# Ledger of designs, part 50: peptides against a protein of PDB entry 9IZ0

Target 1, 345 residues: chain A of PDB entry 9IZ0
Amino acid sequence: ITCLGSNGHTYKQLVKGGNDDLRQDAVMEQVFEQVNGFLRSYRKTSQRNLSMRTYKVIPLALKTGVIEWVQDTIPLGEYLDSAHKVYHPKEWSLSTCRKLIAEKQMEDLETRLKVYDLVCRHYRPVFRHFFLESYADPVQWFTTQTNYARSTAVASVLGHVLGLGDRHGQNILIDKTSGEVIHIDLGIAFEQGKKLPVPECVPFRLTRDVVDGMGITGVEGVFRRCMEFTLETLRREEDSLLSVLEVLRYDPLFSWLISPLRRMKKQKMQLENFNQPESGNITTDASRDPKIQRNNVSGESEAERAILKVRQKLSSTLSVEASVGELIRIAQDPSYLALMFCGWS

## One batch from the design tools (peptide; made by RFdiffusion4, then SolubleMPNN)

Design b1_p11_2_s3 (from b1_p11_2, 4 letters changed)
Fold by OpenDDE base, seed 3:
Structure b1_p11_2_s3 (fold): chain B 345 residues (1-345), chain A 11 residues (1-11)
Amino acid sequence: as target 1 above (345 residues)
Amino acid sequence: LEELLEELLER
């Protein structure tokens, strides 16, 4: 839809309807706006213009709302699929890589690591080319790559602290003008990604292509330092952040649990992505839904557990540097990435 | 160079 604003400007908007609860996205965007306030108040983060890039979400009714159309963006996964075909035309297709990982999904960790390593050798990172092809001026190239590393660092810390899930390449937009990342579809939060059919076992997305976009220093430059400054700010503002989350504890409209419908939709999408028509009939035996005992844990008890887990992630028991170092290590660990749906890209 | 350019982008 295109709307004419009272200011005379035209705005393109996306209307979502049907099965997606946009209230979850709207609440998470409000949390990010508060966190952006904290980042602006602290010298080390304000000097670097550190922010979680937000977008407007207006819930209209149950499962209906309007989303701001973020102009001049591309989904990370769309760019990576196109760029890989251009820069590495002799390597394996994304469908071939997905098939090989899926065929070994039920095997032991050692076998899955061998397959992951094999896929990695035949599907090399390309995301550095986004910056090289988009920016001919060296200063603009460096500025946009720095903006990417900074925005990815903020999103990584916030994604870990808030337990954001479903961070696949279609839910991460790249701004073509600034190089910044924009996270979309925020309805899997507070570690509910661990309840997906393919459990999310990394704190945030730090795959080989995500790192390749950071330039020659990879994680050992702007990215690490900006993660440290962001985490230092969040630790300082712990009580303020927890107070924002406590408001959500009493919101009867906020769901601390993944909805059965969203879980089923994501299960179906994962199965369909494994069953691409070029991949022969992988009969994923959908019958092995472990009977997760529906403990009717009150939504209030799940909110309390989620807030406690946020507090634990903000603990000052380890230095900021040690905490960030461990998060970066885990996010890049092949033993976790080999278990993911698409941990190689 | 990245640290120097960070300092330039921080000003």
Scores: peptide ipSAE 0.014, ipTM 0.518, DockQ to the pose 0.015
Fold by OpenDDE base, seed 2:
Structure b1_p11_2_s3 (fold): chain B 345 residues (1-345), chain A 11 residues (1-11)
Amino acid sequence: as target 1 above (345 residues)
Amino acid sequence: LEELLEELLER
């Protein structure tokens, strides 16, 4: 839809209908706005303009809402698929790689690591080319690559702390003007990604293509330092962040658990992506919403566990540098990435 | 060079 703003400008908006609870997205965006307040208040993060890029979500009903159309963006996965065909036309297709990983999903870790390594050798990183193609001026190239590394660092820390899941290439947008990342579809949070049919076992997405976009230093520069400054800010503002999350504990509309329907939809999408090219409008027949009697008692206990887990992630027991170093190590570990649906790009 | 350029962009 196109809306006329009170300023006389027209804004394109996306109306989403279906089984997705856009209230979770709206609530998570509010948490990001509060965190952006903390990042602006602290000198080390404010000087670097560190922020989580947000988008407007207006929930209209339980499963419908209006989302801001983020202008001048591309999904990371869409860019990577197109760029890989251009720069590596003799390498394997994304569908071939997905098939080989899927065929070995029930095998042991050793077999899965061998298949992951094989896929990685036949599907090389290309995301560096986004910056080289889009920004002919060296200052713009360096500025946008720096903005990418900075925004990815903020998103990685926040994604870990809040337990943000479903961070595939279609849920991460790249701003073509700034190089910043925009995370979308925020309805899998507080480690509920571990309850997916393919459990999420990494703290955030730090695949080879995500690293390739950081330039020659990879994770050892702007990215690492900006993760450290972001985590330092969140540790300082722990009580403020926990107070924001405690307000959500009492929101009767917020779901601390992944819905069985959303889990089944993600499972079906994963299975369909094995058998058909990406162009299928999945009309999931919404007709059987079981009246899940939300046992309020189970929701409160899961909210408390989620908040306790956030507090544990903000613990100052380890230095900021040691904590960030371990997160980066785990996020790049082949023993975890080989278990993921698309850990190679 | 990247560290120097980062310092220049942070000023």
Scores: peptide ipSAE 0.012, ipTM 0.492, DockQ to the pose 0.015
Fold by OpenDDE base, seed 4:
Structure b1_p11_2_s3 (fold): chain B 345 residues (1-345), chain A 11 residues (1-11)
Amino acid sequence: as target 1 above (345 residues)
Amino acid sequence: LEELLEELLER
């Protein structure tokens, strides 16, 4: 929809109707706004204008809401698929890569690593070209690339701390004006991504293309330092952040658990991304509903576990540098990326 | 160099 604002400007709005609970997105955006407050209060983060990019979410009903249409954005995955076809037209298609990873999903780690390496050799990073193509002015190029590295660092720390899941290239928008990342579809949080059919095993998305967008320094320099400053800020504001999350514990509308419906939807989307419609009648007899033993784990016990896990991630047991170093290492580790649905780009 | 580049972006 297009709305006319009271200021006379027209705003595009995305009306999302369906099984997605936009209240989770709205709550996570509120948490990000609070974190942005902390980032503005701390000198090392405020000097760098570090923030999690937010978007307005207005939940209207049980399964309907208005989302701000983030203008001048592109999904990372859409850009990467398009750019890869341009810059590497002789390499494998994204569909070929997905198929090969899928075919080996049930194999051992060694086999999955071999397939991941094979895919990586036939699907090279291209995200550097986003900045080179979009910004003819060297100052704009450098500014936007730096904004990308900064925003990715904030999103990476915050995404790890809050256990944001489903961080695939369609859920990460790139702002074409600023170079900043905008995370969308926030309904998989507090490590519920580990409960997906393909479990998330990385703390945040730091794939080869995500790194390629950081320029020649890669993860070193701006990205690492901005992660460190962000984590330092969050550790200082631990009690404030935990207090914000504790308010959500008592929100009867907030779900600390991924809904069975959302799991099924994500399972279908994962399967549909593997099934190109070759016109073969695979009557998938949907009759094997595994009786998910609803262990009546009280929503309270899940909230408590989630908050405890946030606290553990904010622990000062390791230095900020050591913690960030380990996060970066794990997020780039082929042994984890090979297990992901799309760990190669 | 990287601190100088950050300071250049902070201006």
Scores: peptide ipSAE 0.012, ipTM 0.512, DockQ to the pose 0.014
Fold by OpenDDE base, seed 5:
Structure b1_p11_2_s3 (fold): chain B 345 residues (1-345), chain A 11 residues (1-11)
Amino acid sequence: as target 1 above (345 residues)
Amino acid sequence: LEELLEELLER
């Protein structure tokens, strides 16, 4: 829809109806706004203008709401698919790479590593070209690449701490004006990504293309330092952050669990990527509601476990530098990346 | 160059 504001400006908005719970997105955006308050209050993060990019979500009903349309953005995965065809036309297609990883999904780690390495040799990073194409002025190029590394660092720390899942290339937007990342579809949080049919094993998305966009220093420049300052701020404001999350524990509308419907939707999307359409009329008789044993895990006990995990991730047992170093290592480790869903590469 | 430019942007 397009709305005329009282200020005379026209705003494009997305009316979302369906099975996705927009309340989880709205709550996560409120948590990000509080975190952005902490980042503005601390000198090291304020001087760098560190923030999680947010978008407005207005839930109207259980499954209906209005989402702000983020202007001048492109999904990371859409850019990468187009750019790989332009810059590496002799390499494997994304569909071929996904198929090879998918065919080995049930194999051992050694076999999955061999396939992942093979795919990596035939599908090279291209995301550096986003900045080179979009910004002909060297100052704009450098500023936007710096903004990208900074915003990715904030999103990586915050995404790890809050346990954000489903960080595929369609759920990460790039702002074409600033180079900043915008994370969308926040309906998998508090490590519920580990409950997907293919469990998420990495703390955040740090794929080869995500690193290629950071420039010549990769993770060792702006990105690492901004992760450290972000984590230092979150450790300082631990009690404030936990107090915000405790309010959500008592929200009867907030779900700390991935919905069965969202699991089924993700499972179906995974299966549709495996099945070429052989024209089998599978009349899935929708009448077998599987008696999913509602293990009476009270929503309260899941909230308590989620808050405890957030506290554990904010622990000062390791230095900020050691903690960030380990997160970066794990997020780039082929032994973890090779275990991810075929759509992760 | 990126480190030097970061030091310049942080001052």
Scores: peptide ipSAE 0.006, ipTM 0.482, DockQ to the pose 0.014

Design b1_p11_2_s4 (from b1_p11_2, 6 letters changed)
Fold by OpenDDE base, seed 2:
Structure b1_p11_2_s4 (fold): chain B 345 residues (1-345), chain A 11 residues (1-11)
Amino acid sequence: as target 1 above (345 residues)
Amino acid sequence: LEKLLEELLKR
């Protein structure tokens, strides 16, 4: 839809209808705005303009709402598929890679690692080219690549701390103007990604293409240092962040658990992505919402567990440098990435 | 929620 703003400007907006509870997205965006307040208050993060990029979400009903159309963006996965065809036309298609990983999903770790390595050799990183193509001026190139590494670092720390799941290439937008990342579809949080049919086992997305966009230093530069400064800020503001999450504990509209319907929808989307090219509007006619009597007792216990897990992730038992080092190691570990739906790009 | 968060962060 297109809306006329009170300022006389026309804004494009996306109306989402279906089975997605946009209230969870709206709540998570509010948590990000509060975290952006902490990042602005702390000198080390403020001097670098560190922020989680947010977008406006207006929930209209249980399963419908209006989302801000983020101008001048592209999904990371859309760019990577197009760029791979241009720069590596003799390598395997994304469909071939997905098929090979899926065919071995029930096999042992050794077999899955062999298939992952094979896919990685036939599907090389290309995301460096986004910056080289889009920014002909060396100062703009360096600035936008720096902004990408900074925004990815903030999103990686927040994604880990809040247990943000479903971080595939279609749920990560790249701003073509700034090089910053925008995370969308925030409906899988507080480690509920581990309850998906393919469990999420990495703290955040740090695949080979995500690293390739950081340039020659990879993770060893702006990215690592910005993760450290972000985690240092969140550890200082632990009580403030936990107080924000405690408010969500008492929100009767917030869901700490992934719904069975959302799990089934994600499972179906994963299965359909094996058989058809990505252009299908899947109208899943799920006309039977069972009136899940939300046992309030189960929701409160899961909220408490989620908050305790956030507190544990903010623990100062390890240095910021050691904690960030371990997160980066795990996020790049082939033993985890080989288990993912798309861990190679 | 925003108002409640702002009120908690002012304490």
Scores: peptide ipSAE 0.000, ipTM 0.351, DockQ to the pose 0.017
Fold by OpenDDE base, seed 4:
Order: sequence, then structure tokens, then C-alpha cells
Structure b1_p11_2_s4 (fold): chain B 345 residues (1-345), chain A 11 residues (1-11)
Amino acid sequence: as target 1 above (345 residues)
Amino acid sequence: LEKLLEELLKR
């Protein structure tokens, strides 16, 4: 929809209707706004204008809401698919890579690593070209690439701390004006991504293309330093952050668990991304519903576990540098990326 | 693609 604002400006809005609970997105955006407060209060983060990019979410009813249409954005995955076809037209298609990873999903780690390496050799990083193509002025290029590395660092730390899941390339927008990342579809949080059919095993998305966008320094430049400053801020504001999350514990509308419906939807979307319609009647007899033993784990016990896990991630047991170093290592580790649905780009 | 995968799995 297009709305006319009271200021006379027209705003595009995305009306999302369907099975997605936009209340989770709205709550996570509120948490990000609070974190942005902490980032503004701390000298090391404020001097760098570090923030999690937010968007407005207005839940309207049971499963309907209005989302701010983030103008001048592109999904990372859409850019990467398009750019890869341009820069590497002789390499494998994204569909080929997905198929190979899927076919070996049930195999051992060694086999999955071999397939991941093979895919990586036939699907090279291209995200550097986003900045080179979009910004002819060297100052704009450098500024936007710096903003990308900064925003990715904030999103990576915050995404790890809050256990944001489903961080695939369609759920990460790139702002074409600023180079900043915008995370969308926030309804998989507090490590519920580990409960997906393909479990998430990385703390945040730091794939080869995500790194390629950081330029020649990769992770060792602006990104690492901004992760460190962000984590240092969050550790200082631990009690404040935990207090914000504790308010959500008592929100009867907030779900600390991924809904069965959302799990099924993500399972279908994962399967549909493998089934390009070659016109072959595969009657998938949907008759094996695994009796998910609803262990009646009280929503309270899940909230408590989630908050405890956030606290553990904010622990000062390791230095900020050591903690960030380990997070970066794990997020780039082929042994984890090979297990992901799309760990190669 | 299957042949290439089989050749790589044999190494």
C-alpha cells in the first residue's frame, strides 16, 4: 500500500498477511531500538554511529500487519544471485549449489565438507562488486563499504546475543544509499534456529560473500573492531538488556518458541527451494507426521533458558577481543558452514 | 555433476 503521511510525503508500506506473527518482529525491533540507545550512550560506539538498522512494524491483527517498506534496498541474496550470473557466468547456478548441498545433507561431516568446498570453488564471492558498481565516487564507495562493515558488525553481535535465526540472504537487506544491512523477518530468535530442519550452527551470517563486501581487509578491519565495540557496549549494558528481555517474559503475546506452523512453513520453503518444478508427479504422501512430543515445557521455562543464554553470551569470562575472535572463527568455519542451507555465499 | 562428485568422493 502507499500511505500519504501527515507531512505530505507518500510512504510505501508492505501489508503482510498470512501465518507470520509480526508481533515478534515488532518486539525485536523494540529491542533493537533499546540497543541503539546503548550504542548511542557509549563513546566507542557513538563516535562510529553504530546502530542496528530498524524498520517500523505495526501489528494490526492475529496474523496481519503493516511493515515499513524499506526503500532503496535489495535483499543480499537477490543481489548475489544476479551479480554471480554477471561476474561468474561459467560457474554453477545457485540452484545447482543448493541441490548438491541438499543431496548430501544426511551424509557425514567429511562428505559435507567436500561438497561445500566443491560448491565454493564453483560459486565464488561477488559482493565486493555491489560497492564498486553502486558508487562511482571513491569517497562514497569507501563510506558505504565502511557503513556495511559497521552495520554487519552490529547485526552480527546483536544477532548472536539475541540468537537471531533464519539469517539467509533474503532476510538481509542492503541499503543502496548507505550500504547498511537491514535484518528482516525476526520471528526466529533465542536460538530457535537450531530447531529448524536444517539447524543453524553459526552465531551469525559471515559467509564468503558477506566478508567479500567488507573489502580488502575482510573481517580484520572495521568489522572486527566494530564487533568488539558493540560487544563491549552490550556487556556494559547487560542488566539493562536483560531487563528489557525480562519484560518480554511477562508479555503473553510474545512467543519464546518457534511456532509449529512457522517450523512447517520454513520446512516447506526449504523443500520448495530444492524442488524446482520439473513436471514430475511426486505425490509426497504427507502422512508421516512425526508425533512431535509436545513436551509441555512452560513458556516461562523457555523464556528463562533464553535469558540465561543471553547472559552467558554477555559473560566477561573471555575478553571482548577473544570472544569476538571466536565468534568470527566459528561463523567462518567450513565445518559449520558446510552444515548450513546456504553457507557458501 | 554426479560423476564429478563421485570422482571427488573417491579422492
Scores: peptide ipSAE 0.000, ipTM 0.307, DockQ to the pose 0.036
Fold by OpenDDE base, seed 1:
Order: C-alpha cells, then structure tokens, then sequence
Structure b1_p11_2_s4 (fold): chain B 345 residues (1-345), chain A 11 residues (1-11)
C-alpha cells in the first residue's frame, strides 16, 4: 500500500497478512532500537556509527500488520542467486546444491561434510561483486564495504545474544545505498531455531558469501573488531538489556515459543518453493494431531530460560576477543554448516 | 587505499 504521511510525503508500506505474527518482529525491532541507544552511548561503538539497521513494524492484529517498505534494498539470497549465474555460469545451480544437501539430511556427519564440501567446490562465493558492480568510485566502494562489515558485525553479535534463527538469504536485505544489512522476519528468536525439524546450530550467518562481501580481509580487521566493540557494549549494558527483555516477559502478546505448526511450516515452505505446483490435493487429514504431551512448561519458564541464556551469552568468563574468536570459528565451521537446513545455505 | 585501510584499522 501507499500511505500519505502527515508531512505530505507518500510512503510505500508492505501489508503482511496470513500466518505470520508481526508482534514478534515489532518487539525485536524495539529491542534493537534500545540496543542502538547503548551503541550510541559508548565511544568505541558511536565513533564507528555501529547500529542494528531497523524497520518500522505496526502489528494490526495477531496475523496482520504494516511493515515499512525498505526502499533501495535487495534480499541477499536474490542477489547471490543472480550473481552466481553471471559470474559462475558453469557451476551447479542453487537448486541442485540444495537438493543434494536435502537428500543427505538424515545421513551421518561424515557424509554430510563430504556433500557440503562437494557443493562448496561447485558453488563458489560471489558477494564481493555486489560492491564492485554497485560502486565505481573507490572511496564509495570502500565506504560501503566497511558499512557492510560493521553492520554484519552488529547483527552477528545481536543475532547470537538474542538467539535469532531463520537467517537464510531471503531474511537478510542489503541496502544498495549504504551497504548495510537489514534483518527481517524476526519471528524465530531466543534459540527457537534449535526447535526446527532441522535444528539451527550456528550462532549467526557467516557463510562463504557473507565473508566474501567483507573483501580481502574477510572476517579479520573491521568485522572482528566491530563484533568485539559490540559485545563489549552489550556486556556493559547487560542489566539494561535484561530489563528490556523482562518487560517482554510480562507481555501476554509475546510468544517465547514457536508453535509446532509454525516450526513445520517454515522449513516446509522453503522446500515447496523448489517443487513446481503439482496440483496434488493431499488432503492431509488433520484428524491425527500426535498427542505431543504438553509438558506444561509455563510461558514464564520459557521466558526465564531465554533471559538466563542471554545472561550466559553476556558472561565475562572469557575475554571479548576470546568470545568473538570462538563465535567466528563456530559460525564458519563446516561441521556446523553441513548440519544446517538446505534452504538456509 | 592502504592509508585509508590503516586509518580504519587504527580506529
């Protein structure tokens, strides 16, 4: 839709209707705005303009809301699929790579590692070309690549600390003007990604293409240091961050748990986008709800566990450098990446 | 470019 603002300007807005609860997005955006306050308060983060890029979300009902239309953006996955066809036209298609990973999803780690390595050899990174194509001026190229590395570092720390899931290439937008990343569809948070049919096992998205966009230094230099400064800021503001999350504990509208139906649908919809619509009316007779014993884990006990897990991630037991070093290692480890859902890569 | 990289590496 297009709305006329009180300032006389017209704004494009996305109306999302259906099965997605936009209240989770709105709440996570509020948390990001508070964290952006913390990042502005400290010299090390403010001097670098470190922020989580946010967008406006107005929930209108349980399954309907208005989202800000982020202009001049492209989904990371859309750019990468297009660019890979241009720069590597003789390599495997993304659909072929995803099929091979999916076919081996139930196999042992050794088999999954061999498939992941094979896919990696036939699907090379291309995200460096985003900056080379979009910015002919060397200063603008360098500035936007730096903004990308900084923005990705903030999003990686926050994504780990808040346990953001479902970080596939369609849920990460790239701002074509600034090079900043914009995370969308925030409905999997507080490690609920571990409850998906294929559990998420990486702290954040640090795939080969995400690293390729950082340029020749990769994860070293700007990205690593901006992760360190962001984590240092969040450790200092631990009590402030936990206080923001405690307000959400008492919000009866916030779901700390991904519903079993939504868990199945998220990974299934990612698979159905690969199968052409064969008009198979599989009337799945909805009459056999497996009696998953509702272990009466009160929503309060899940919120408390989520907040405790955030506190544990902010622990000063390890140095900032050691903590960031381990996060970067795990996020790039083939033994973790090979376990991810085929639609995540 | 190297000087700008060094300045951003020192910041």
Amino acid sequence: as target 1 above (345 residues)
Amino acid sequence: LEKLLEELLKR
Scores: peptide ipSAE 0.009, ipTM 0.339, DockQ to the pose 0.014; fails the geometry check
Fold by OpenDDE base, seed 3:
Structure b1_p11_2_s4 (fold): chain B 345 residues (1-345), chain A 11 residues (1-11)
Amino acid sequence: as target 1 above (345 residues)
Amino acid sequence: LEKLLEELLKR
């Protein structure tokens, strides 16, 4: 839809309907706006303009709403697929890589690590080219790459603390003007990504292409330091952040659990992405739904567990540097990435 | 660029 605002500006908007509850996205965007307040109040984060980039979500009805169209953006996964074909035309296709990982999904960790390493050798990172091709001026190139590393660091800390899931390349937008990341589709939070058919086992997305976009320093520079400053700010504002989340505990409209419909939709999308029509009939026997006992855990008990888990992630037991170091290590660990749906890009 | 890098990394 295109709307004329009262200010005389024309806004493109996306209408979503169907099975997605946009109230989850709207609530998470409100949490990010509060966190951006904390980041502006602290000298170390404000001097770097650290923020989670937000977008407007207006829920209209049950499963219907309007989303701001983020202009001048591209999905990370769309860029990476196109760029890989350009820069590495002799390497394996994304479909070939997905097929090989899928064929071994039921094998042991050792076999899955061997397949992951093989895929990584035949599908090299390309995301550095986004900055090199988009910015001819060295100062603009460096500024945008720095903005990318900063925004990715903020999103990584917040993604870990809030337990954001479903962080695939279509749910991460890159701003072509600033180099900043924009996280979309926020309806899998509070570690509910671990309940997906392919469990999310990393704290945030820090795949080889995500790192390649940081330039020659990789994680060892702007990214690590900005994660540290962000985590330091969140630890200082722990009570304020927990108070914001406690408001959601009493919101009967907020779901602390992944809906069965959303789980089934994501299951179908994962299976369809493994079963691309160019890969011969992998009959994934969809009949093995493990009987997850429907423990009717009250929504309040799941909210309490989620808030407790946020508090645990903000614990000052380890230094900020040690905590960030461990998060970066886990997010890059092949033993986790080899178990993911698309851990190689 | 290196001086800007150092200034941004020192910040």
Scores: peptide ipSAE 0.012, ipTM 0.374, DockQ to the pose 0.014; fails the geometry check

